# Peptides against a protein of PDB entry 3MAZ: the designs that were tried, part 68

Target 1, 99 residues: chain A of PDB entry 3MAZ
Amino acid sequence: VLNPMPACFYTVSRKEATEMLQKNPSLGNMILRPGSDSRNYSITIRQEIDIPRIKHYKVMSVGQNYTIELEKPVTLPNLFSVIDYFVKETRGNLRPFIC
Target 2, 99 residues: chain A of PDB entry 3MAZ as posed
Amino acid sequence: VLNPMPACFYTVSRKEATEMLQKNPSLGNMILRPGSDSRNYSITIRQEIDIPRIKHYKVMSVGQNYTIELEKPVTLPNLFSVIDYFVKETRGNLRPFIA

## One batch from the design tools (peptide; made by RFdiffusion4, then SolubleMPNN)

Design b2_p21_7_s3 (from b2_p21_7, 10 letters changed)
Fold by OpenDDE base, seed 5:
Parts: C-alpha cells; structure tokens; sequence
Structure b2_p21_7_s3 (fold): chain B 99 residues (1-99), chain A 21 residues (1-21)
C-alpha cells in the first residue's frame, strides 16, 4: 500500500491519460501516472494556450526526492511538490485532473 | 489582459523545457 498520493494520480497508461484529458478538459489538464519502472512516474498534460498540446514528462525517483526531467532538471522532495511545481510554473494554467 | 498574456508566456516557456518522452 502506498502512502497518500496526489489526487491527480491514476494507474493509467499514457494513452488512457491522454484520452481522459481530452474527454473532460473541465476536470483538469494534468495527470500523474506510473512509470515503466518502479518508483518512477510520468506526468501527462494537455494545454490549450494556442492549440491543444499533449506532453509527457518523466519524473524520476532519486534517493528520497523526485526529479522532473526538463532541459534544466528540477528536484523536489515529494510528488505533491511535483504537482505544485507544474501548477506554479504555468501560473495556474495546469490543474490536477480530478474526477 | 496582461495577466493572461503573462500566463500564456509562462506556459509556453514551461512547455519549451519538455524533453522527448
């Protein structure tokens, strides 16, 4: 049993996550999902600033922290902080998908 | 609005950091 996870965490595949976001954009546009390897995760987002864009980010478990794979990697203490980072960096445009 | 433009720009900049995955 895992400790509490962010509300936008779903045990879904990349494809399923994309479909969820496209189907109900009003519920949010960011999903956290299991990575292919244990302790790693992926984030799928769907933003419509100019045109709809689906992107996937790798979140690697490194020691006791998590690193978001970006041009300039960002390391955070937990998954809740990871979600918060995405929200903050986009000035609220990204919101956790809650159904 | 100016705030909207700032939001859009911030979002674009964030997205530009994405690595192929």
Amino acid sequence: as target 1 above (99 residues)
Amino acid sequence: MEEEERRKEATREFESQALPY
Scores: peptide ipSAE 0.519, ipTM 0.891, DockQ to the pose 0.798
Fold by OpenDDE base, seed 3:
Structure b2_p21_7_s3 (fold): chain B 99 residues (1-99), chain A 21 residues (1-21)
Amino acid sequence: as target 1 above (99 residues)
Amino acid sequence: MEEEERRKEATREFESQALPY
């Protein structure tokens, strides 16, 4: 049985995720996607607070938790919490891409 | 206006944490 995944999870490449976000910014600006390793994931975001900016974050599976690779790494219990963290840290500027 | 600037600043600070990948 497959565990549930966040609604913004798509089996796409870095380039495809970027194109999705650029094409329909009204649907959200954050995508969760597979990493190079089946255990890991990546998050791609696109924001326009000043000029269009695209960033990619690595989400590593560590034990039963997930660690977001940041200057100061953050460990969370599941992928839903990871998505929520990105939303809260940006005061709602980041929103999951839903299509 | 102040709220918007605070939101933008928080976002910029968060984005600056991104590591090469």
Scores: peptide ipSAE 0.524, ipTM 0.890, DockQ to the pose 0.858
Fold by OpenDDE base, seed 2:
Structure b2_p21_7_s3 (fold): chain B 99 residues (1-99), chain A 21 residues (1-21)
Amino acid sequence: as target 1 above (99 residues)
Amino acid sequence: MEEEERRKEATREFESQALPY
């Protein structure tokens, strides 16, 4: 069966995503969730390089692609690639939250 | 240890480029 969404996608709010990551850090530290608009998304991460930090990022649907809102935006072909980008850029520090 | 430090550095670099909201 083809799953159209990454495994770390959950229909949760910003608050709920934060709580999930805080309560179960062993399950991963990155959640993809619905954004404010129907075709946009947000990513919530929890990293503990120095101290625990929660951050949220915009993932904007642009045509058939997705743009991660960074200082220099990164455009990728699908949400799986978006998740992969976060993983690779942090050399595996970020991992999708799987419950 | 060296791999861990590289991971931490990469993470810091990513965060420096980030635009969280």
Scores: peptide ipSAE 0.513, ipTM 0.892, DockQ to the pose 0.735
Fold by OpenDDE base, seed 4:
Structure b2_p21_7_s3 (fold): chain B 99 residues (1-99), chain A 21 residues (1-21)
Amino acid sequence: as target 1 above (99 residues)
Amino acid sequence: MEEEERRKEATREFESQALPY
């Protein structure tokens, strides 16, 4: 079985992703979804450090790599690495949403 | 309906700050 996409990838909108994360926080708090362009993606997270906060990040396809659009951009070789970055950078606070 | 949501998504802001933990 070949899975080219991370398990937390869903073909959902920004609104749908938000609803999913709010409805079932025990299943994870990070969703990867299609961006406005077919080759780009967005990540929606729901962190509750102080209060629950929904945030969205842009992941741009650049060549064969992916760049997380941050003040200090991070370029990674695949979407699995992108998810890993979000997990590690938050010291495990973020977990992929699995339903 | 998905097309409309995608259009609205493109006009919304994205975070640029480092990830909090």
Scores: peptide ipSAE 0.423, ipTM 0.791, DockQ to the pose 0.090; fails the geometry check

Design b2_p21_7_s4 (from b2_p21_7, 9 letters changed)
Fold by OpenDDE base, seed 2:
Structure b2_p21_7_s4 (fold): chain B 99 residues (1-99), chain A 21 residues (1-21)
Amino acid sequence: as target 1 above (99 residues)
Amino acid sequence: MEEEEERKEAVRRFEAQALPY
């Protein structure tokens, strides 16, 4: 079975995503969710290196690719690669939320 | 220990380039 979306994708609001991550940190700390526009997404993360930090990032659909809104934007071919980027850049500190 | 420090440094570097909203 081919999964069209990453396992950490949920049709939830910013508030709901925050609550999910806070309630069950053992399940992961990164959620992909719908953005304000139909083909855009947002990522909510909860990092806890020093203190708990909730942050949200834009993932913009650009043609057939996706751009993560960073100081220097990163463009990747699919949402799976977007999730992989967050995981690898943080050396596994970020992990997809799986419930 | 070295892996933990590497992880902390990676997170710091990522946060430095981050543009949260």
Scores: peptide ipSAE 0.501, ipTM 0.880, DockQ to the pose 0.727
Fold by OpenDDE base, seed 3:
Structure b2_p21_7_s4 (fold): chain B 99 residues (1-99), chain A 21 residues (1-21)
Amino acid sequence: as target 1 above (99 residues)
Amino acid sequence: MEEEEERKEAVRRFEAQALPY
C-alpha cells in the first residue's frame, strides 16, 4: 500500500524541477522528485537570501527510513520528516512548492 | 530584523552542512 506523499512531491526531472522553481518563486522553493533508482528521491531547492541558488540533494531509501545525504547524514522515518527537516533547519527559508 | 538575521544564520548553518550534488 502506497502511503501519501508530501505536497511538494512531483514526478518531474531535475530540469523540470529547476524550471518550476525559477518560474514561480512565490509558490515555494523546494521540490521532492524521483531519484535515479526506485524508492530513492532527490530534493531540488532554490534559495534566495543573497543571490538565487539552485541545489540538489539525495534522499536515499534505507530499509524503512530515509537518509538525506549531507556532510553529516540525517536519517528520518518518512518523507514528511525529510521535508520538515529542510524547513526547520532553514527557519522557514525553505518552503514546499505547492502548485 | 532579529528574525531575519536568525533566518540568515540558520541558512548559513544549513549550507555549511549541505552536500549538494
Scores: peptide ipSAE 0.502, ipTM 0.880, DockQ to the pose 0.694
Fold by OpenDDE base, seed 1:
Structure b2_p21_7_s4 (fold): chain B 99 residues (1-99), chain A 21 residues (1-21)
Amino acid sequence: as target 1 above (99 residues)
Amino acid sequence: MEEEEERKEAVRRFEAQALPY
């Protein structure tokens, strides 16, 4: 009994996510993946506004919500909202990776 | 061109608040 996951969720490692984004930029530039601990996640992004940059961010399960680790943490009700946050904050520069 | 600059600015603002690990 698992809630639906965003389409850009993949059970991949940090390294694998990086490789996926580098190999197929046209499919998107953001991957949601399992974190080091159960019920936590990580976001891997590849942005190339100036030069290509790979970054990873922590998404922590907090109660029934999720907190993105930022200077000012952002708490959202579900993983779909987490993905939406990254898209909106970058005005569409980040897009979910759809394979 | 304005939309592109706005997107670049948004990305810069996002990067400023982000905690990559």
Scores: peptide ipSAE 0.511, ipTM 0.882, DockQ to the pose 0.720
Fold by OpenDDE base, seed 5:
Structure b2_p21_7_s4 (fold): chain B 99 residues (1-99), chain A 21 residues (1-21)
Amino acid sequence: as target 1 above (99 residues)
Amino acid sequence: MEEEEERKEAVRRFEAQALPY
């Protein structure tokens, strides 16, 4: 049994996450999913500022923390904080996908 | 309208620092 995970976490592939976001954009535009390594994760987003754009980001486990791979990496204490960072950094443009 | 522009600017700033794969 997994420890408590963010509500937008789904055990889906890169392709499945893309399809979920495209089919139901009203439910949110951000999914957390497993990475290639069991302790790493990926975030898939679909933003519609000008045109729809789908992008994927790496979230790497480092000790007890998580690092978002950005030009300036951001290290946070848990996956809930990771989701919060994406929401706050985009002023609420990114919202967790809830289905 | 001002909030929308602030969101668009925040998204642009985020995209500028992002490393998508």
Scores: peptide ipSAE 0.502, ipTM 0.880, DockQ to the pose 0.726

Design b2_p21_8_s1 (from b2_p21_8, 8 letters changed)
Fold by OpenDDE base, seed 2:
Structure b2_p21_8_s1 (fold): chain B 99 residues (1-99), chain A 21 residues (1-21)
Amino acid sequence: as target 1 above (99 residues)
Amino acid sequence: KKEEEEKREIQKFLDQGDDTD
């Protein structure tokens, strides 16, 4: 049985995710989407501090955990924690996109 | 100031991602 996915998860491509964030920035600025491989994911964000900045991050499924590909990889127990990490690390500047 | 420093730190974090389409 599959566990629930974060509310900001959408089965969209990198391009589509970018378009969603650009079209409705008031709904949030972070999307979780399927990665290039089966159990991997990607995070697409559109953060606007000075000017809009779009970035993508790889979230690799490792065993029962997930590792965010950063300079110093961060491993978390579930996708909800991954989303929480991005929110907290950016002091709330990043918020899950809720459509 | 504090606000500028915070923005800088956040940007440093975000820059770890890929910006290609």
Scores: peptide ipSAE 0.676, ipTM 0.912, DockQ to the pose 0.593
Fold by OpenDDE base, seed 1:
Structure b2_p21_8_s1 (fold): chain B 99 residues (1-99), chain A 21 residues (1-21)
Amino acid sequence: as target 1 above (99 residues)
Amino acid sequence: KKEEEEKREIQKFLDQGDDTD
C-alpha cells in the first residue's frame, strides 16, 4: 500500500533538489526527496536568513514512524508531520516547495 | 534584539544539517 506523499516530495537527487530551490525560491525553500536507502528520505532546504545556505537532513523510517536525524532526534508519525515540524520549528522560515 | 535572537536560534537549528544523499 502506497500512502500519499507531501506536496513538496519529488523523486529528485540532492543536486536536482538544490537546483530547483535555487531557480525558484518564491515557490518555497524545502524539498522532501528519496534517501540513499529504501524507505528513507532526505530533506533539502535553501534558507537565506542572512545569506543563502543549503542544508540536508536525513529522515529515517523507523517502524511506522519517521525520525529526523538531529542532535536530538525527533520522531513523528508521518511525513506530513515531518514537513510541519520543519515549518513550525523555524517559525515559518522554511516553506514546502510547491512546483 | 528579539528578532536577532530568533534568527540565531533558527540558524542553530538549521546548522544541524549536513551533506546527505
Scores: peptide ipSAE 0.673, ipTM 0.910, DockQ to the pose 0.750
Fold by OpenDDE base, seed 5:
Formats: structure tokens, C-alpha cells, sequence
Structure b2_p21_8_s1 (fold): chain B 99 residues (1-99), chain A 21 residues (1-21)
């Protein structure tokens, strides 16, 4: 049993996450999901600034921390902080998907 | 516009995303 996970974490595939976000955009636009490797994760977003855009981000487990794969990688202590980072970095445009 | 610039910067951030497994 895993430690408590962020509310926007779902054990879904990339495709399923995309479908969830497309179907119910009012519930949020960001999902955390399992990655292909153990203890790694991915963030899937659906942002509508100009046109709907779906993007995926790798969140790699590194020791006791997590690193978001960006041009300048960001390392954070837990997955809750990862979600918080995406929210704050986009000034609230990204919101965790809650259903 | 500052708002437009903000959205542009956010988009630049998001564009760092890609396809994942």
C-alpha cells in the first residue's frame, strides 16, 4: 500500500488520463498517473489558452525526492509538492483533476 | 498586454511537455 497520494492521482494510462480531462474539463486539467517504471510518474495536462493542448511530463523518483523533467529540472520532496509546483508555476491555470 | 504576456509565458512553460509512456 502506497503512502497517501495527491487527490489528482489516478491509476490510469496516458490515454485514459487524456480522455478524463477532455470529458470533464470543469473538474480540473491536471492528472498524476503511474509511469512506465516503478516509482516513476507522469503528469498529464489539458490546457486551453488558445487551443486545447495536451502535454505530458515525466516525474522521476530520485532517492527520497522527485524530479520533474523540464529544461531546467526541478527536484521536490514529495508528489504533493510536485502538484503544487505545477499550480503555482502556471499561476493557477493548472488545477488538479478532482472527481 | 500584461495578461497576454502572462499567458504566453505559461504556454512556454507548458510547451516543455512531451509524449510519455
Amino acid sequence: as target 1 above (99 residues)
Amino acid sequence: KKEEEEKREIQKFLDQGDDTD
Scores: peptide ipSAE 0.671, ipTM 0.909, DockQ to the pose 0.748
Fold by OpenDDE base, seed 4:
Structure b2_p21_8_s1 (fold): chain B 99 residues (1-99), chain A 21 residues (1-21)
Amino acid sequence: as target 1 above (99 residues)
Amino acid sequence: KKEEEEKREIQKFLDQGDDTD
């Protein structure tokens, strides 16, 4: 049976994720969504430190872990840790989108 | 300022993103 997913996970496309974040910024600014492949995911964020910026990140399923595609790839044990990483790395500026 | 430096570091992190999917 399916394991629980992070609260900010939505089965939406890149475009839909962007629209969700733009429409309700008060609900959070980070969404986890299905990637191009079955076991891969993508993170879409809308950060507005100065001006709104939309960015996407690949989260690749590797074995039993997940690797975030960054300059220096980061491998974590589960998707909850992936979300936590984004929150911590941005000192809390990124927050999971909850609706 | 410390805050400005933090913002810069966060921006650098975010810039690693792209147009995926």
Scores: peptide ipSAE 0.673, ipTM 0.910, DockQ to the pose 0.703

Design b2_p21_8_s2 (from b2_p21_8, 9 letters changed)
Fold by OpenDDE base, seed 1:
Structure b2_p21_8_s2 (fold): chain B 99 residues (1-99), chain A 21 residues (1-21)
Amino acid sequence: as target 1 above (99 residues)
Amino acid sequence: SKEKKEKEEIEKFLNQGDDTD
């Protein structure tokens, strides 16, 4: 049985995610999407602090947890925590894309 | 300023990602 996914999860490609975020910035600026491999994911964001910037991050399924591939990897218990991490680390500048 | 410093920290965090399409 598949567990519930974060509301900002969409079965889209990197390109589609970028287009979604660019088209409707008011709906949020962070999308969780399938990664290149099964059970792995990617986060795509569009930040507009200064100028619009698109960035992608790998979220790897490791055992029962998920590891965000950063300079110093961060491991969290579920995808909801991953989304929360991005929101908190950016002081709320990143918000899940909800449509 | 505090705002500038915060933006810089956030940018440093975000720049750990890939920006290629």
Scores: peptide ipSAE 0.675, ipTM 0.916, DockQ to the pose 0.588
Fold by OpenDDE base, seed 2:
Structure b2_p21_8_s2 (fold): chain B 99 residues (1-99), chain A 21 residues (1-21)
Amino acid sequence: as target 1 above (99 residues)
Amino acid sequence: SKEKKEKEEIEKFLNQGDDTD
């Protein structure tokens, strides 16, 4: 039995995630997707503070935790916390994409 | 301004990501 995933998780490619966010920006601007390797993930965002910006982040499975690949890596206990981190760090500008 | 500074801080954070597809 698979554990529940964040609502913004979709089994899509980097390109597909970008297209989803561009097509329906009102549904949110952040997607969690499978990474290149099993048990790893990626975050794709479309931020539009001034101009639209697409960015991708690696979320690596490390032991029982997850590490966001940043200048200073951030390790969190689960994927829900990863999503929360992105929301908080952007003061709510990032919102999970919900179909 | 405060708004400008907040925007810049958020941008600094986001720029840690990859913008290539």
Scores: peptide ipSAE 0.674, ipTM 0.916, DockQ to the pose 0.593
Fold by OpenDDE base, seed 5:
Structure b2_p21_8_s2 (fold): chain B 99 residues (1-99), chain A 21 residues (1-21)
Amino acid sequence: as target 1 above (99 residues)
Amino acid sequence: SKEKKEKEEIEKFLNQGDDTD
């Protein structure tokens, strides 16, 4: 049995994720996607507070946890917690892309 | 203002990411 992934997880490239977020901003502004040739992931966001801004973040699988590569790395127990972290840190401005 | 401060904090957080395509 495969462990469930967050609803905003899509098997897409960096470019495709950007296009998805730009095309349907009403569906959310955050996507979780596969990393390159590894058990790692990336987060792509499209924040539109002033002007639209696209940003990408590395989420590294480390042992049984996941580490978000930030100025001060944040380690969390699962990908659901990773998504929750991005939502909380942006006071809800980031929302999972659901289609 | 509170709104300005919040936006600044959010932007500081987001700027930790890569903006390359």
Scores: peptide ipSAE 0.675, ipTM 0.916, DockQ to the pose 0.594
Fold by OpenDDE base, seed 4:
Structure b2_p21_8_s2 (fold): chain B 99 residues (1-99), chain A 21 residues (1-21)
Amino acid sequence: as target 1 above (99 residues)
Amino acid sequence: SKEKKEKEEIEKFLNQGDDTD
């Protein structure tokens, strides 16, 4: 049984994720996608506070949890919490990309 | 200002990102 994934999860490459965010910024600016390694993921964002900026973050699967690779790593219980973390840390400026 | 401070904090957070596959 496959567990539910966040609505902003898409099986796309880094390049495709960037294109999606640039093409339809009104739909959101954050995408969760498969990482380069099995069971790992990446977050791609397109923030436009001042000028458009594309950034990528690694989300590593560790046991039953997930660790966001930041200066000070943050470990969360599931991918939904990971998305929530990005939304809260940016005071809502980041929003999941929903088609 | 509050707005400027918030912008700076968000930018600091986002700058932790890089080119990731």
Scores: peptide ipSAE 0.672, ipTM 0.914, DockQ to the pose 0.704

Design b2_p21_8_s3 (from b2_p21_8 with S1M T5E K6I L11E D15N)
Fold by OpenDDE base, seed 4:
Structure b2_p21_8_s3 (fold): chain B 99 residues (1-99), chain A 21 residues (1-21)
Amino acid sequence: as target 1 above (99 residues)
Amino acid sequence: MEEEEINKEIEEFLNQGDDTD
């Protein structure tokens, strides 16, 4: 049984995610996508506080949780929490990309 | 905090990312 995924999850490549964010910035600036490894994911963002910046983050499946690879790794119980973390940490500057 | 300071902190956070999958 496959559990529901966050609304900003898309089965797209890094390149396609970048294109999506660039093409429709009004729809959001954060995408969750499959990682190169099984059960792992990546977050792609497009932030333009001053200039547009594309960044990618690894989200590793660890046991029943997920760890965001940061300087100080953050472990969360599910992918919804991962998205929430990015939103809160950036004080709302990041918003999930919703078509 | 000042907006500029907040933006700086956000930028610092985002800079933890890279161009890899």
Scores: peptide ipSAE 0.659, ipTM 0.905, DockQ to the pose 0.708
Fold by OpenDDE base, seed 5:
Structure b2_p21_8_s3 (fold): chain B 99 residues (1-99), chain A 21 residues (1-21)
Amino acid sequence: as target 1 above (99 residues)
Amino acid sequence: MEEEEINKEIEEFLNQGDDTD
């Protein structure tokens, strides 16, 4: 049995995640997906303030924590906290994609 | 803060990601 994952986690590729967000923007604009390595992940977002912008972020599994690769890396205890960080940092403009 | 300033800060945060296919 797989450990609980955030609701916006989908086993999709970068391209598929982009297509999901473009097709159903009303369902949210942030997806967590598998990275190239087994215990690493990526975040794909589609922000639409002026024009639609798609960005991808690396979430690296480091020990028992996760590090978001930013200019100043942010380390968090679990993937739920990672999602929460993106939501809070964007003041709610990012919302997990739920279908 | 003004909405414009908030949006600018959000954009600056998001620009830390890559936009490659």
Scores: peptide ipSAE 0.660, ipTM 0.907, DockQ to the pose 0.567
Fold by OpenDDE base, seed 3:
Structure b2_p21_8_s3 (fold): chain B 99 residues (1-99), chain A 21 residues (1-21)
Amino acid sequence: as target 1 above (99 residues)
Amino acid sequence: MEEEEINKEIEEFLNQGDDTD
């Protein structure tokens, strides 16, 4: 059984994700994408508070959970929770990119 | 909290990411 992926998941590269976010900022500013290794992922964001800033984060598959690589790593049960974490932690500044 | 203060905290969180391509 293959679980559904978050709506902001796209099978794109780091460069492609950046271009998507830059081209259509009104559609959202956060993309989940495949990582360099199997079962790992990355998140690309384009935050625009004062000026546009592109950032990338590693989401590592650890057992049945996922760990966001931050100064203090955060482990969550699924990718939906990962997206929710970024939304809540930024008080809604980040929103999933929905094409 | 005021907007500028909130934005500062958000920036601090986001700056944990990599900004290289």
Scores: peptide ipSAE 0.657, ipTM 0.905, DockQ to the pose 0.576
Fold by OpenDDE base, seed 2:
Structure b2_p21_8_s3 (fold): chain B 99 residues (1-99), chain A 21 residues (1-21)
Amino acid sequence: as target 1 above (99 residues)
Amino acid sequence: MEEEEINKEIEEFLNQGDDTD
């Protein structure tokens, strides 16, 4: 069974994701997109506390789970949990991009 | 925690990202 994808998932490139976030910051600042490898993903964010900052994160498919590539990798059971993790870790500063 | 400290921790978290595809 193919599970649904998070609402902030878009089949876009890194460049396209960056442009989307820059053009419409009011719609959110976090996009999930396909990674360079099959079944892997990337998170692109445009966080603004003092100045806008663009960052990218690898989300690796590992078995039935997903691992966020951080200093200390975090493994979660699904992509929805991945999005939730980014939201919670940033105290809501990051919000999924919904267009 | 004060807002400044929270924002610092958020920045530290996000700085783990880079320019990857």
Scores: peptide ipSAE 0.649, ipTM 0.903, DockQ to the pose 0.700

Design b2_p21_8_s4 (from b2_p21_8 with S1M T5K K6R L11E D15N)
Fold by OpenDDE base, seed 4:
Structure b2_p21_8_s4 (fold): chain B 99 residues (1-99), chain A 21 residues (1-21)
Amino acid sequence: as target 1 above (99 residues)
Amino acid sequence: MEEEKRNKEIEEFLNQGDDTD
């Protein structure tokens, strides 16, 4: 049985995620997707503060936690917390993409 | 916090990303 995942999780590639965000920016600008390695994930965002920018981040599964690959790595207990972190760090400018 | 300063900080955070899979 698969445990619940964040609403912005989609089994899509980096390219597909980018296309989704570009086509429907009103639905959100952040997607969680499978990473290249087993049990790892990636986050794709499309931020438009001045001009549209696409960025990707690695979310590594470490034991029972998840570590966001940043200059100073951030470890959180679950994927929901990972999404929350991105929302809070950007003061709400990032919002989960909801179809 | 002023908007310009806020946006700068947000961009600095986001710039930690790259073309990863």
Scores: peptide ipSAE 0.658, ipTM 0.906, DockQ to the pose 0.713
Fold by OpenDDE base, seed 5:
Structure b2_p21_8_s4 (fold): chain B 99 residues (1-99), chain A 21 residues (1-21)
Amino acid sequence: as target 1 above (99 residues)
Amino acid sequence: MEEEKRNKEIEEFLNQGDDTD
């Protein structure tokens, strides 16, 4: 049994996440999903500023923390903080997908 | 102008992502 996960976490594939976001954009545009490795995750987003853009980000489990793979990596204490980071960095453009 | 600049910055941030799992 896993510890509590963010509401936008779904045990879905990259393809499924993309389809979810495309189908119901009003429910949010960001999903957290399992990565290829046991303790790693991925963030899938669908941004629509000008044209729909789908991007994926690696969230690597490092010790007790998580590192978002960016130009300048960001390390956070938990997955809730990871979600919060994406929301704040985009000034609310990204919102967790809730269904 | 302010909104355009903001959106550009957001886009630049998001472009750090890719098509990987």
Scores: peptide ipSAE 0.659, ipTM 0.905, DockQ to the pose 0.758
Fold by OpenDDE base, seed 2:
Structure b2_p21_8_s4 (fold): chain B 99 residues (1-99), chain A 21 residues (1-21)
Amino acid sequence: as target 1 above (99 residues)
Amino acid sequence: MEEEKRNKEIEEFLNQGDDTD
């Protein structure tokens, strides 16, 4: 069974993701993209509180779960939960990029 | 004041990421 990907998933590079977020900030500020290794992913965000900030996070596939590389790693059951985590942790400041 | 505190916490969370290209 092929599971769907979050709407903010795009097969783009780090550079391309950054450009997408910078070009259309009104569409959202968070992109999920392929990681450097198979089955791994990366999150690119463009958050603006006082000034725009670009940040990247590693999302490692571990078994059937995913671990966000943070100071204290967070493991979640699927990529949808990963996106939800970023949204909730930032109290809605981060929103998936939808175009 | 509350907004400032929230923004600081959000920033601290996001700063765990890499800002390099």
Scores: peptide ipSAE 0.659, ipTM 0.906, DockQ to the pose 0.607
Fold by OpenDDE base, seed 1:
Structure b2_p21_8_s4 (fold): chain B 99 residues (1-99), chain A 21 residues (1-21)
Amino acid sequence: as target 1 above (99 residues)
Amino acid sequence: MEEEKRNKEIEEFLNQGDDTD
């Protein structure tokens, strides 16, 4: 059974995600999108503490879990947890893009 | 934790991502 996707998931390219975040920063600064391969995803963020910065992260489907590719990979049970991780890890600096 | 310290840690976390288009 395919579970619902997080609200910040959009079937967009890396370029489109960047444009979405730049156009409406008030709606959030984090997007989940399809990765290069099926069942894999990417996170695109636009964070501005000092200056706007665009970053992309790979979220790999591993078994029934998802692994965020970081220096020390983080494995979580579902995509909702992945989004939650980014929010909590940045103490709310990152917020899911909702439009 | 001071805001400056927190922001630095957040930036260090986020810098693990790819910044290329």
Scores: peptide ipSAE 0.658, ipTM 0.908, DockQ to the pose 0.579

